# Peptides against a protein of PDB entry 3HTU, part 4

Target 1, 75 residues: chain A of PDB entry 3HTU
Amino acid sequence: RRPEEWGKLIYQWVSRSGQNNSVFTLYELTNGEDTEDEEFHGLDEATLLRALQALQQEHKAEIITVSDGRGVKFF

## One batch from the design tools (peptide; aimed at target 1 V66 R70)

Design b1_p10_3_s1 (made by RFdiffusion4, then SolubleMPNN; from b1_p10_3, 5 letters changed)
Fold by OpenDDE base, seed 2:
Structure b1_p10_3_s1 (fold): chain B 75 residues (1-75), chain A 10 residues (1-10)
Amino acid sequence: as target 1 above (75 residues)
Amino acid sequence: SLMEEAKKKA
């Protein structure tokens, strides 16, 4: 899958699970309990970041970068 | 952590 395709799957999960307007660390998205049954669980962080960047271009997500980590807010 | 604080404020 391309990063954009991963982004679509991730956002579909966000929308269907009612996680819009919530914030995740990147680790939570791919390694957390809430996504254990999702196709993108275990996705490498580099690909995840590219997927989220694609969503960010569509104004569906905002990547949060702080000194000690990164996260994402979904809209 | 700062990330956790960011989550709470967002």
Scores: peptide ipSAE 0.159, ipTM 0.737, DockQ to the pose 0.523
OpenDDE base, seeds 1, 3, 4, 5: peptide ipSAE 0.155, 0.155, 0.158, 0.158; ipTM 0.735, 0.737, 0.739, 0.739

Design b1_p10_3_s2 (made by RFdiffusion4, then SolubleMPNN; from b1_p10_3, 5 letters changed)
Fold by OpenDDE base, seed 4:
Structure b1_p10_3_s2 (fold): chain B 75 residues (1-75), chain A 10 residues (1-10)
Amino acid sequence: as target 1 above (75 residues)
Amino acid sequence: SLMEKAKEAA
């Protein structure tokens, strides 16, 4: 899958799951309990980042980068 | 982590 395709899958999960929290660490998206049954569970972080960057271009996500970690806010 | 703190504050 291309990063954009992964982004689509991730956002589909976000939009359909009715999450109370729209902010995730990158680790939570691919290693968390809430995504255990999703195809993108276990996705390498480099590919995940590219997927999220694609979503960011569509204004569907905002990547949060701090000195000690990274996360994403979904819209 | 700072990210976790940011998430908790969000």
Scores: peptide ipSAE 0.176, ipTM 0.754, DockQ to the pose 0.403
OpenDDE base, seeds 1, 2, 3, 5: peptide ipSAE 0.171, 0.175, 0.174, 0.173; ipTM 0.752, 0.754, 0.756, 0.756

Design b1_p10_3_s3 (made by RFdiffusion4, then SolubleMPNN; from b1_p10_3, 7 letters changed)
Fold by OpenDDE base, seed 2:
Structure b1_p10_3_s3 (fold): chain B 75 residues (1-75), chain A 10 residues (1-10)
Amino acid sequence: as target 1 above (75 residues)
Amino acid sequence: SLMEQIKKKA
């Protein structure tokens, strides 16, 4: 899958999950319990970042960078 | 925590 395709899968999960919290660390998005059953679980962080960057271009996500890591907010 | 920092900035 291309990063854009991963982004689509991730955003589909966000949209259908019904979770009130739309902010994730990059780690929990691909390694957390909430996504254990998703195809993108275990996705390498480099590919994840590219996927999220694609979503960011579509204004569907915002990558958040702090001093000790990164996260993402979905819209 | 990392999550707290992210949520604060979000």
Scores: peptide ipSAE 0.578, ipTM 0.924, DockQ to the pose 0.849
OpenDDE base, seeds 1, 3, 4, 5: peptide ipSAE 0.568, 0.559, 0.564, 0.576; ipTM 0.922, 0.920, 0.921, 0.923

Design b1_p10_3_s4 (made by RFdiffusion4, then SolubleMPNN; from b1_p10_3, 7 letters changed)
Fold by OpenDDE base, seed 4:
Structure b1_p10_3_s4 (fold): chain B 75 residues (1-75), chain A 10 residues (1-10)
Amino acid sequence: as target 1 above (75 residues)
Amino acid sequence: SLLDKIKEAA
């Protein structure tokens, strides 16, 4: 899958599970309990970041960078 | 925590 395709899958989960306006660390999005049954569980962080960047271009997500890590807010 | 920092920045 291309990053844009992963982004689509991720945002579908966000929308269907009612996680709009939620904030995640990148780790818990792909390694957390809430996404264990999703196809994107276990996705490498580099590909995840590109997927989220695609969503960010569509104003569906905002990547947040702090001194000791990264996260994402979904809209 | 990292999550707290991210939520604070959001």
Scores: peptide ipSAE 0.349, ipTM 0.854, DockQ to the pose 0.899
OpenDDE base, seeds 1, 2, 3, 5: peptide ipSAE 0.292, 0.331, 0.270, 0.291; ipTM 0.825, 0.844, 0.812, 0.825

Design b1_p10_4 (made by RFdiffusion4)
Pose (drawn by RFdiffusion4):
Structure b1_p10_4 (pose): chain A 75 residues (1-75), chain P 10 residues (1-10)
Amino acid sequence: as target 1 above (75 residues)
Amino acid sequence: DEEILREKFE
């Protein structure tokens, strides 16, 4: 599955729950306790990072760099 | 947003 297909799914989960301006760690998206039964749970951080970059190009997300890791804000 | 992330990383 390509980066942008994960990106669409990631974006749909965020939009439907009312988290349209929420900030997430990349870890908690693929490994957190809120996304356990989500389809993207277990996705590697590299593919997730690319899916997020695709969303950023669509102005749907902003990747945040915080020292020892990564996060993202959705719009 | 960076402060929220720092809290989450802790």

Design b1_p10_4_s1 (made by RFdiffusion4, then SolubleMPNN; from b1_p10_4, 4 letters changed)
Fold by OpenDDE base, seed 5:
Structure b1_p10_4_s1 (fold): chain B 75 residues (1-75), chain A 10 residues (1-10)
Amino acid sequence: as target 1 above (75 residues)
Amino acid sequence: DVEILKEKLA
């Protein structure tokens, strides 16, 4: 899958599970309990970041980068 | 948003 295709799958989960306006760490999104049944669970962080960047271009997500870590807010 | 993230990262 291309990064934008992963982004689509991730956002579909966000919408269907009612996680709009929620904030995740990148680790939580791919390694957390809430996404264990999703195809993107276990996705490598580099590909995840590119997927989220695609969503960010569509104004569906905002990547949050701080010195102590990174996360994402979904809209 | 950043504050919430910081709480999660704490």
Scores: peptide ipSAE 0.227, ipTM 0.816, DockQ to the pose 0.711
OpenDDE base, seeds 1, 2, 3, 4: peptide ipSAE 0.211, 0.203, 0.211, 0.201; ipTM 0.806, 0.800, 0.803, 0.797

Design b1_p10_4_s2 (made by RFdiffusion4, then SolubleMPNN; from b1_p10_4, 8 letters changed)
Fold by OpenDDE base, seed 1:
Structure b1_p10_4_s2 (fold): chain B 75 residues (1-75), chain A 10 residues (1-10)
Amino acid sequence: as target 1 above (75 residues)
Amino acid sequence: AVEELLKRLK
């Protein structure tokens, strides 16, 4: 899958599961309990980041980088 | 660590 395809799957989960306006660390999005049944569970962080960047271009997500790590907010 | 990051991000 291409990054934008992963982004689509991730956002579909966000929308269907009612996680809009939620904030995740990048780790918990692909390694957390809430996404264990999703196809994108276990996705490598590099590909995840590119997927989220694709969503960010569509104004569906915002990647947040702080000194303590990175996260993402979905809209 | 995760909790602290979430507090900063939210």
Scores: peptide ipSAE 0.152, ipTM 0.725, DockQ to the pose 0.175
OpenDDE base, seeds 2, 3, 4, 5: peptide ipSAE 0.148, 0.150, 0.148, 0.151; ipTM 0.712, 0.726, 0.727, 0.722

Design b1_p10_4_s3 (made by RFdiffusion4, then SolubleMPNN; from b1_p10_4, 6 letters changed)
Fold by OpenDDE base, seed 2:
Structure b1_p10_4_s3 (fold): chain B 75 residues (1-75), chain A 10 residues (1-10)
Amino acid sequence: as target 1 above (75 residues)
Amino acid sequence: DVEKLKEMLK
């Protein structure tokens, strides 16, 4: 799958599960309990980041990068 | 701690 396709799957989960306006750490999104049953669980962080960047271009997500870590907010 | 990190990212 292309990063954009992963982004689509991730956002579909966000929408279906009612996680809009929620914040995740990147690790939580792919390694957390809430996504254990999703296809993108276990996705490598590099690909995840590209997927989220694609969503960010569509204003569906905002990647948050601070000195203390990184995460994403979905809209 | 995931929750702590989430708070920092808000």
Scores: peptide ipSAE 0.154, ipTM 0.744, DockQ to the pose 0.210
OpenDDE base, seeds 1, 3, 4, 5: peptide ipSAE 0.149, 0.152, 0.151, 0.147; ipTM 0.741, 0.744, 0.742, 0.740

Design b1_p10_4_s4 (made by RFdiffusion4, then SolubleMPNN; from b1_p10_4, 6 letters changed)
Fold by OpenDDE base, seed 3:
Structure b1_p10_4_s4 (fold): chain B 75 residues (1-75), chain A 10 residues (1-10)
Amino acid sequence: as target 1 above (75 residues)
Amino acid sequence: DVEKLKKMLE
């Protein structure tokens, strides 16, 4: 799958599960309990980041990168 | 600490 396609799957989960306007660390998004049944569980962080960047272009997410870690807010 | 990070990111 292309990063944009992963982004679509991730946002579909966000929308359908009612996680809009929520914040995740990048780790918990792909390794957390809440996404264990999702196709993107276990996705490598590099591909995840590209997927989220695609969503950010569509104003559906905001990536937060700080020295203490990285996260994302979905809209 | 996921919860602490989430608070910082909000």
Scores: peptide ipSAE 0.171, ipTM 0.766, DockQ to the pose 0.173
OpenDDE base, seeds 1, 2, 4, 5: peptide ipSAE 0.141, 0.143, 0.158, 0.157; ipTM 0.743, 0.743, 0.755, 0.756

Design b1_p10_5 (made by RFdiffusion4)
Pose (drawn by RFdiffusion4):
Structure b1_p10_5 (pose): chain A 75 residues (1-75), chain P 10 residues (1-10)
Amino acid sequence: as target 1 above (75 residues)
Amino acid sequence: FKEELEEAAE
């Protein structure tokens, strides 16, 4: 599955829960306790990062750099 | 780390 197909699914999960301006760690998206029964749970950080970059190009997400890791804000 | 992200997003 390509980066942008994960991006669409990541974006749909965020939009439907009312988290349209929420900030997330990349870890929590693929390994957190809220996303355990989500389809993207277990996705590697490299593919996740590319899926997020695709969303950023669509102005649907902003990747945040915080020293020892990564996060993202969705719009 | 999560709190630092929330501050950085402001």

Design b1_p10_5_s1 (made by RFdiffusion4, then SolubleMPNN; from b1_p10_5, 4 letters changed)
Fold by OpenDDE base, seed 2:
Structure b1_p10_5_s1 (fold): chain B 75 residues (1-75), chain A 10 residues (1-10)
Amino acid sequence: as target 1 above (75 residues)
Amino acid sequence: LKEELEKKAQ
């Protein structure tokens, strides 16, 4: 799958699960309990980041960078 | 980290 396709799957989960307007750490998205049953669980961070960047281009997500790491907010 | 992200997201 292309990063954009991963982004679509991730956002679909966000929407279906009612996680819009929620914030996640990158690790939480791919390694957390809430996404254990999702296809993108276990996705490498590099690909995840590209997927999220694609969503960000569409204003569906915002990648957040703080001093001790990164996360994402979905809209 | 999560807490800081939530703060910045607001």
Scores: peptide ipSAE 0.561, ipTM 0.911, DockQ to the pose 0.903
OpenDDE base, seeds 1, 3, 4, 5: peptide ipSAE 0.561, 0.552, 0.555, 0.557; ipTM 0.911, 0.908, 0.910, 0.911

Design b1_p10_5_s2 (made by RFdiffusion4, then SolubleMPNN; from b1_p10_5, 4 letters changed)
Fold by OpenDDE base, seed 5:
Structure b1_p10_5_s2 (fold): chain B 75 residues (1-75), chain A 10 residues (1-10)
Amino acid sequence: as target 1 above (75 residues)
Amino acid sequence: LKEELLKKAE
């Protein structure tokens, strides 16, 4: 899958599970309990970041950088 | 980390 295709799958989960307006660390998106049953669970961080960047271009997400890591807010 | 993210996301 291309990064934008992963982004689509991730956002579909966000929408269907009612996680819009929620904030995640990058780790919990791909390694957390809430996404254990999703196809993108276990996705490498590099591909995840590109997927989220695609969503950010569509104004569906915002990648947040702080001193000790990164996360994402979905809209 | 997440606490910092939540603050910045507001």
Scores: peptide ipSAE 0.606, ipTM 0.914, DockQ to the pose 0.907
OpenDDE base, seeds 1, 2, 3, 4: peptide ipSAE 0.606, 0.604, 0.601, 0.604; ipTM 0.914, 0.913, 0.912, 0.913

Design b1_p10_5_s3 (made by RFdiffusion4, then SolubleMPNN; from b1_p10_5, 5 letters changed)
Fold by OpenDDE base, seed 4:
Structure b1_p10_5_s3 (fold): chain B 75 residues (1-75), chain A 10 residues (1-10)
Amino acid sequence: as target 1 above (75 residues)
Amino acid sequence: LMKELEEKAK
């Protein structure tokens, strides 16, 4: 799958599960319990970041990068 | 937004 396709799957989960306006760490999104049943569970961080960047271009997410961690907010 | 992440990471 292309990063854009992963982004689509991730955002579909966000929308269907009612996680809009929620904040996740990148690790939590792909390794947390809440996404265990999703196809993107276990996705490598590099591909995840590219997927989220695609969503960010569509104003569906905002990636937060700070000195002590990274995360994403979905809209 | 950054504050939300910081609190989430705690």
Scores: peptide ipSAE 0.124, ipTM 0.734, DockQ to the pose 0.202
OpenDDE base, seeds 1, 2, 3, 5: peptide ipSAE 0.091, 0.122, 0.098, 0.117; ipTM 0.733, 0.735, 0.734, 0.733

Design b1_p10_5_s4 (made by RFdiffusion4, then SolubleMPNN; from b1_p10_5, 5 letters changed)
Fold by OpenDDE base, seed 2:
Structure b1_p10_5_s4 (fold): chain B 75 residues (1-75), chain A 10 residues (1-10)
Amino acid sequence: as target 1 above (75 residues)
Amino acid sequence: LMEKLKEAAQ
């Protein structure tokens, strides 16, 4: 799958599960309990970041960088 | 980390 395709799957989960306007660390998005049943669970962080960047271009997500890590907010 | 992210997301 291309990063854009992963982004689509991730955002579909966000929408279906009612997680719009929620904030995630990158780790919990792919390694957390809430996404255990999703195809993108276990996705490598590099590919995840590219997927989220694709969503960011569509104004569906914002990647957040702080001093000790990164996360994402979905819209 | 999460608290910092939530603060930055506001």
Scores: peptide ipSAE 0.522, ipTM 0.905, DockQ to the pose 0.902
OpenDDE base, seeds 1, 3, 4, 5: peptide ipSAE 0.519, 0.497, 0.515, 0.512; ipTM 0.904, 0.900, 0.904, 0.903

Design b1_p10_6 (made by RFdiffusion4)
Pose (drawn by RFdiffusion4):
Order: structure tokens, then sequence, then C-alpha cells
Structure b1_p10_6 (pose): chain A 75 residues (1-75), chain P 10 residues (1-10)
């Protein structure tokens, strides 16, 4: 599955829950306790980063760099 | 674009 297909699924989960301006760590998206039964749970951080970059190009997400890791804000 | 590098989780 390509980066942008994950991106669409990631974006749909965020939009439907009312988290349209929420900030997430990349870890908590693929490994957190809120996304356990989500389809993207267990996705590697490299593919996740690319899916997020695709969303950023569509102005649907902003990747945040915080020293020892990564986060993302959705729009 | 931000390249991938392994980092500890936040």
Amino acid sequence: as target 1 above (75 residues)
Amino acid sequence: SIPYTELPPL
C-alpha cells in the first residue's frame, strides 16, 4: 500500500472523530492505545512519515519536529 | 521533505 493510501485512511480517522486540529505523535498513531483497533496500527514510521508528507502537500497536515521524535497536526 | 531517520519516540 502506497504512502498516500495510508494518508487517506489516516486523514479519514482524524476527521470523523472531531480531531480536525489535534496534534499526534507518529508513535501514538501506529502504536497508541486509541488506535489499537485501527487499520493503520502497526505501520512502520518510515511509511507513516511519507503518508504524512503526502497529506502536508494537500495542506491536510503539518509535520512537527520535536528534538527526539516526530509529531503531526491535522487540518 | 523530511528524510527518515530513526529517532526515539516522544

Design b1_p10_6_s1 (made by RFdiffusion4, then SolubleMPNN; from b1_p10_6, 3 letters changed)
Fold by OpenDDE base, seed 1:
Structure b1_p10_6_s1 (fold): chain B 75 residues (1-75), chain A 10 residues (1-10)
Amino acid sequence: as target 1 above (75 residues)
Amino acid sequence: PIPYVPLPPL
C-alpha cells in the first residue's frame, strides 16, 4: 500500500471508532491494544509518518509533539 | 488516546 492508502485506512478507523478530535502517540496507533485487529497494526513508523503527512495535507490530522515524543491530532 | 478538546468540568 502507498502511504496515502495507509492514511485512508487509519482515518477510516479513527472515524468508525468515534475517535476524531483525539490525540495519539505514534506508538499507540500502530502498537496499541485499540488497533490490534487493524491492518495498520505493526506498521513501521517511517511509513506511518508518511501516511499521516498525507492526512495532514487534507487537514484531517496534525503531527505534533507530546511528552517529548511525536503524536498526531485527528480532526 | 486523549481528547484534543478538553471535556467540560463536572
Scores: peptide ipSAE 0.168, ipTM 0.686, DockQ to the pose 0.036
OpenDDE base, seeds 2, 3, 4, 5: peptide ipSAE 0.048, 0.149, 0.163, 0.088; ipTM 0.647, 0.676, 0.686, 0.688

Design b1_p10_6_s2 (made by RFdiffusion4, then SolubleMPNN; from b1_p10_6, 3 letters changed)
Fold by OpenDDE base, seed 2:
Structure b1_p10_6_s2 (fold): chain B 75 residues (1-75), chain A 10 residues (1-10)
Amino acid sequence: as target 1 above (75 residues)
Amino acid sequence: QIPYRPLPPL
């Protein structure tokens, strides 16, 4: 899958689970308990980041990069 | 100690 396709799957999960406007750590998305049954569980961080960047281009997500860590907010 | 969720920047 292309990063954009991963982004679509991730966003679909966020939407279906009603977690729009929520913030996640990158680790939480791919390693968390809440996504264990999702296809993107276990996705490498590099590809995840590219996927989220694609969503960010569409204004569907905002990657949060601070000194204490990184995360993403979905819209 | 990985935060479950990050805090949005100010």
Scores: peptide ipSAE 0.146, ipTM 0.703, DockQ to the pose 0.063
OpenDDE base, seeds 1, 3, 4, 5: peptide ipSAE 0.125, 0.142, 0.138, 0.123; ipTM 0.711, 0.707, 0.701, 0.718; seed 5 fails the geometry check

Design b1_p10_6_s3 (made by RFdiffusion4, then SolubleMPNN; from b1_p10_6, 3 letters changed)
Fold by OpenDDE base, seed 2:
Structure b1_p10_6_s3 (fold): chain B 75 residues (1-75), chain A 10 residues (1-10)
Amino acid sequence: as target 1 above (75 residues)
Amino acid sequence: MIPYVPLPPL
């Protein structure tokens, strides 16, 4: 899958699970308990970042800085 | 845990 396609899958999960407006760390999104059953679980961070950047261009997500790391908020 | 922290200020 292309990053944009991963982004679509991620956002679909966010939407259908009611996680809009939620903030995730990058690790939490792909390694957390809440996404264990999702296709993007285990996705490498580099590809994840590109996927999120694609969503960011669509104003569906915003990559943010949380503490000393990066996270993402979905809209 | 799903963190629900405020976004960074502008």
Scores: peptide ipSAE 0.059, ipTM 0.621, DockQ to the pose 0.048
OpenDDE base, seeds 1, 3, 4, 5: peptide ipSAE 0.032, 0.042, 0.043, 0.043; ipTM 0.578, 0.606, 0.604, 0.644

Design b1_p10_6_s4 (made by RFdiffusion4, then SolubleMPNN; from b1_p10_6 with T5V E6P)
Fold by OpenDDE base, seed 1:
Structure b1_p10_6_s4 (fold): chain B 75 residues (1-75), chain A 10 residues (1-10)
Amino acid sequence: as target 1 above (75 residues)
Amino acid sequence: SIPYVPLPPL
């Protein structure tokens, strides 16, 4: 899959799952319990970042930097 | 833990 395709899958999960939290660490997205059954679980961080960058271009996400690491906010 | 980012003002 291309990064854009991964981004689509990720955003579909965010939208359909009705998650209370709209902010995730990068680790939580691909390694957390909430996404264990998703196709993007276990996705490498480099590809994840490219996927999120694609979503960011569409104003569907914002990659953020916090003191304890990087994360993403979904819109 | 989930990072906290403040929401934009109303």
Scores: peptide ipSAE 0.058, ipTM 0.620, DockQ to the pose 0.043
OpenDDE base, seeds 2, 3, 4, 5: peptide ipSAE 0.038, 0.057, 0.052, 0.040; ipTM 0.638, 0.620, 0.610, 0.656

Design b1_p10_7 (made by RFdiffusion4)
Pose (drawn by RFdiffusion4):
Structure b1_p10_7 (pose): chain A 75 residues (1-75), chain P 10 residues (1-10)
Amino acid sequence: as target 1 above (75 residues)
Amino acid sequence: TLKERAEAAA
């Protein structure tokens, strides 16, 4: 599955829950306790990063750099 | 924590 197909799925999960301005760590998206029964749970950070970069190009997400890791804000 | 610093950066 390509980066942008994961991007669409990631974006849909965020939008439907009312988290349209929520900030997430990349880890908690693929490994957190809220996304355990989500389809993208277990996705590697490299592919997730690319899916997020596709969303950023669509102005649907902003990737945040915080020293020892990565996060993202969705719009 | 990582999450708190990410929220502050946002």

Design b1_p10_7_s1 (made by RFdiffusion4, then SolubleMPNN; from b1_p10_7, 6 letters changed)
Fold by OpenDDE base, seed 5:
Structure b1_p10_7_s1 (fold): chain B 75 residues (1-75), chain A 10 residues (1-10)
Amino acid sequence: as target 1 above (75 residues)
Amino acid sequence: SLLEKIKEAA
């Protein structure tokens, strides 16, 4: 899958899962319990980042970088 | 936590 395709799958999950929180660390998005049954679970962080960057270009997400890690806010 | 830091930055 292309990064954009992964981004679509991720965003579909965010939109349809009824999540109360729209902010995630990159780690929990692909390694957390909430996404264990999703196709993108286990996705390498490099590919994940590219997927999120694609969503960011569409204004569907914002990648957040702090001193000791990165996360993402979905819109 | 990292998550809290990210949430605060969002």
Scores: peptide ipSAE 0.427, ipTM 0.881, DockQ to the pose 0.818
OpenDDE base, seeds 1, 2, 3, 4: peptide ipSAE 0.412, 0.419, 0.411, 0.413; ipTM 0.876, 0.879, 0.876, 0.877

Design b1_p10_7_s2 (made by RFdiffusion4, then SolubleMPNN; from b1_p10_7, 6 letters changed)
Fold by OpenDDE base, seed 5:
Structure b1_p10_7_s2 (fold): chain B 75 residues (1-75), chain A 10 residues (1-10)
Amino acid sequence: as target 1 above (75 residues)
Amino acid sequence: SLMEKIKEAA
């Protein structure tokens, strides 16, 4: 899958899963318990980042970088 | 925590 395709799958999950929080660390998005059954679970962080960057270009997400790591806010 | 830092930055 292309990064954009991964981004679509991730965003679809966010939109339809009924999540109360729209902020995630990159780690929990692909390694967390909440996404264990998703196709993108286990996705390497490099590919994940590219997927999120694609979503960011569409104004559907914002990648957040802090000293201890990275996260993402979905819109 | 990392999550708190991210939330604060969001």
Scores: peptide ipSAE 0.497, ipTM 0.901, DockQ to the pose 0.839
OpenDDE base, seeds 1, 2, 3, 4: peptide ipSAE 0.488, 0.487, 0.475, 0.478; ipTM 0.898, 0.898, 0.895, 0.896

Design b1_p10_7_s3 (made by RFdiffusion4, then SolubleMPNN; from b1_p10_7, 7 letters changed)
Fold by OpenDDE base, seed 2:
Structure b1_p10_7_s3 (fold): chain B 75 residues (1-75), chain A 10 residues (1-10)
Amino acid sequence: as target 1 above (75 residues)
Amino acid sequence: SLMEKIKEKA
C-alpha cells in the first residue's frame, strides 16, 4: 500500500470508531489496544508519518510535534 | 506525558 492508501484506512477507522478522543501519539495509533484489529496496526512509523502527511494535505489531520515526540489530531 | 503535551498543543 502507498502512504496515501494507508492514510485512507486510518481515517476510515477514525471516522467509524466513534471515539471522542481524536488525538493520538504515533505509537498508540499503530501499537495501541484501540487499533489492534485494524489493518494498519503494527505499521512502521516512517510509513505512518507519510500516511498522516497525506491526510494533513487533505486537512483531515494535523501532525503535532513536541520536544519528546509526535502525535496527530484527526478532523 | 507525551500524550498530555500533544493534547495541550492540539
Scores: peptide ipSAE 0.483, ipTM 0.903, DockQ to the pose 0.849
OpenDDE base, seeds 1, 3, 4, 5: peptide ipSAE 0.477, 0.458, 0.465, 0.481; ipTM 0.901, 0.897, 0.899, 0.903

Design b1_p10_7_s4 (made by RFdiffusion4, then SolubleMPNN; from b1_p10_7, 7 letters changed)
Fold by OpenDDE base, seed 4:
Formats: C-alpha cells, structure tokens, sequence
Structure b1_p10_7_s4 (fold): chain B 75 residues (1-75), chain A 10 residues (1-10)
C-alpha cells in the first residue's frame, strides 16, 4: 500500500470508532491496544508518518511534534 | 508523559 492508502485506512478507523478530535502518540496508534485488530497495526513509523502527512494535507489530521516525540490529532 | 505533552500542544 502507498502512504495515501494507509492514511485512508487509518482515518476510516478514526471515523468509524468515533476517535475524531482524539490525540495519539505515533507509537500507540500502531502498537497500542485500541488498534490491535486493524490492518495498520505494526506499521513502520516512517510509512505511518507519510500516511499522516497525506491526511494533514486534507486537514483531517495534525501532526504534533514535541521535544521528545511526535503524535497526531485527528479531526 | 509524552502523551500529556502532545495533548497540551494540541
């Protein structure tokens, strides 16, 4: 899958599960309990970041960078 | 925690 396709799958989960306006660390999004059954569970962080960047361009997500890590807010 | 810091910035 291309990053854009991963982004679509991730956002579909966000929308269907009612996680809009929620905030995740990148780690918990792909390694957390809440996404264990999702196809994107275990996705490498580099590909995840590109997927989220695609969503960000569509104003569906905002990548948040802090001194010691990154996260994302979904809209 | 990292999550708390991210939430503060969000």
Amino acid sequence: as target 1 above (75 residues)
Amino acid sequence: SLLEEIKKKA
Scores: peptide ipSAE 0.346, ipTM 0.857, DockQ to the pose 0.902
OpenDDE base, seeds 1, 2, 3, 5: peptide ipSAE 0.331, 0.315, 0.339, 0.335; ipTM 0.850, 0.845, 0.854, 0.852

Design b1_p10_8 (made by RFdiffusion4)
Pose (drawn by RFdiffusion4):
Structure b1_p10_8 (pose): chain A 75 residues (1-75), chain P 10 residues (1-10)
Amino acid sequence: as target 1 above (75 residues)
Amino acid sequence: TLKEKAEAEA
């Protein structure tokens, strides 16, 4: 599955829950306790990062750099 | 924590 297909799925989960301006770590998206039964749970951080970059190009997400890791804000 | 730092940066 390509980066942008994961991006669409990631974006849909965020939008439907009312988290349209929420900040997430990349880890909690693929490994957190809220996304355990989500389809993207277990996705590697590299592919996730690319899926997020595709969303950023669509102005649907902003990737945040915080020293020892990565996060993202969704719009 | 990482989440707190990400929220502060955002």

Design b1_p10_8_s1 (made by RFdiffusion4, then SolubleMPNN; from b1_p10_8, 7 letters changed)
Fold by OpenDDE base, seed 2:
Structure b1_p10_8_s1 (fold): chain B 75 residues (1-75), chain A 10 residues (1-10)
Amino acid sequence: as target 1 above (75 residues)
Amino acid sequence: SLMDQAKKAA
């Protein structure tokens, strides 16, 4: 899958699960309990980041960068 | 952590 395709799957999960406006660390998205049954669970962080960047371009997500790591807010 | 704070505040 391309990053954009991963982004689509991720956002679909966000929408279906009612996680809009929720904030996740990148780790939580791919390694968290809430996504264990999702196809993107276990996705490498590099690809995840590209997927989220694609969503960000569509104003569906905002990547949060802080000194202690990164996260993402979904809209 | 700072990330936790950002997550909670967002």
Scores: peptide ipSAE 0.182, ipTM 0.751, DockQ to the pose 0.546
OpenDDE base, seeds 1, 3, 4, 5: peptide ipSAE 0.182, 0.173, 0.176, 0.175; ipTM 0.757, 0.750, 0.750, 0.753

Design b1_p10_8_s2 (made by RFdiffusion4, then SolubleMPNN; from b1_p10_8, 8 letters changed)
Fold by OpenDDE base, seed 2:
Structure b1_p10_8_s2 (fold): chain B 75 residues (1-75), chain A 10 residues (1-10)
Amino acid sequence: as target 1 above (75 residues)
Amino acid sequence: SLMDQIKEKA
């Protein structure tokens, strides 16, 4: 899958999950309990980042960088 | 925590 295709799958999960909290660390998005049943669970962080960057270009997500790592906010 | 920092900046 291309990063854009991964981004689509991730955003579909976000849209359908009904989660009130739309902020994630990159780790919990691919390694957390909430996404264990998703195809993108276990996705390498490099590919994940590219997928999120594709969503960011579409204004569907914002990658958040802090001193100790990165996260993402979905819209 | 990392999550707290992210939420603070979000």
Scores: peptide ipSAE 0.503, ipTM 0.906, DockQ to the pose 0.851
OpenDDE base, seeds 1, 3, 4, 5: peptide ipSAE 0.473, 0.458, 0.489, 0.486; ipTM 0.899, 0.896, 0.903, 0.903

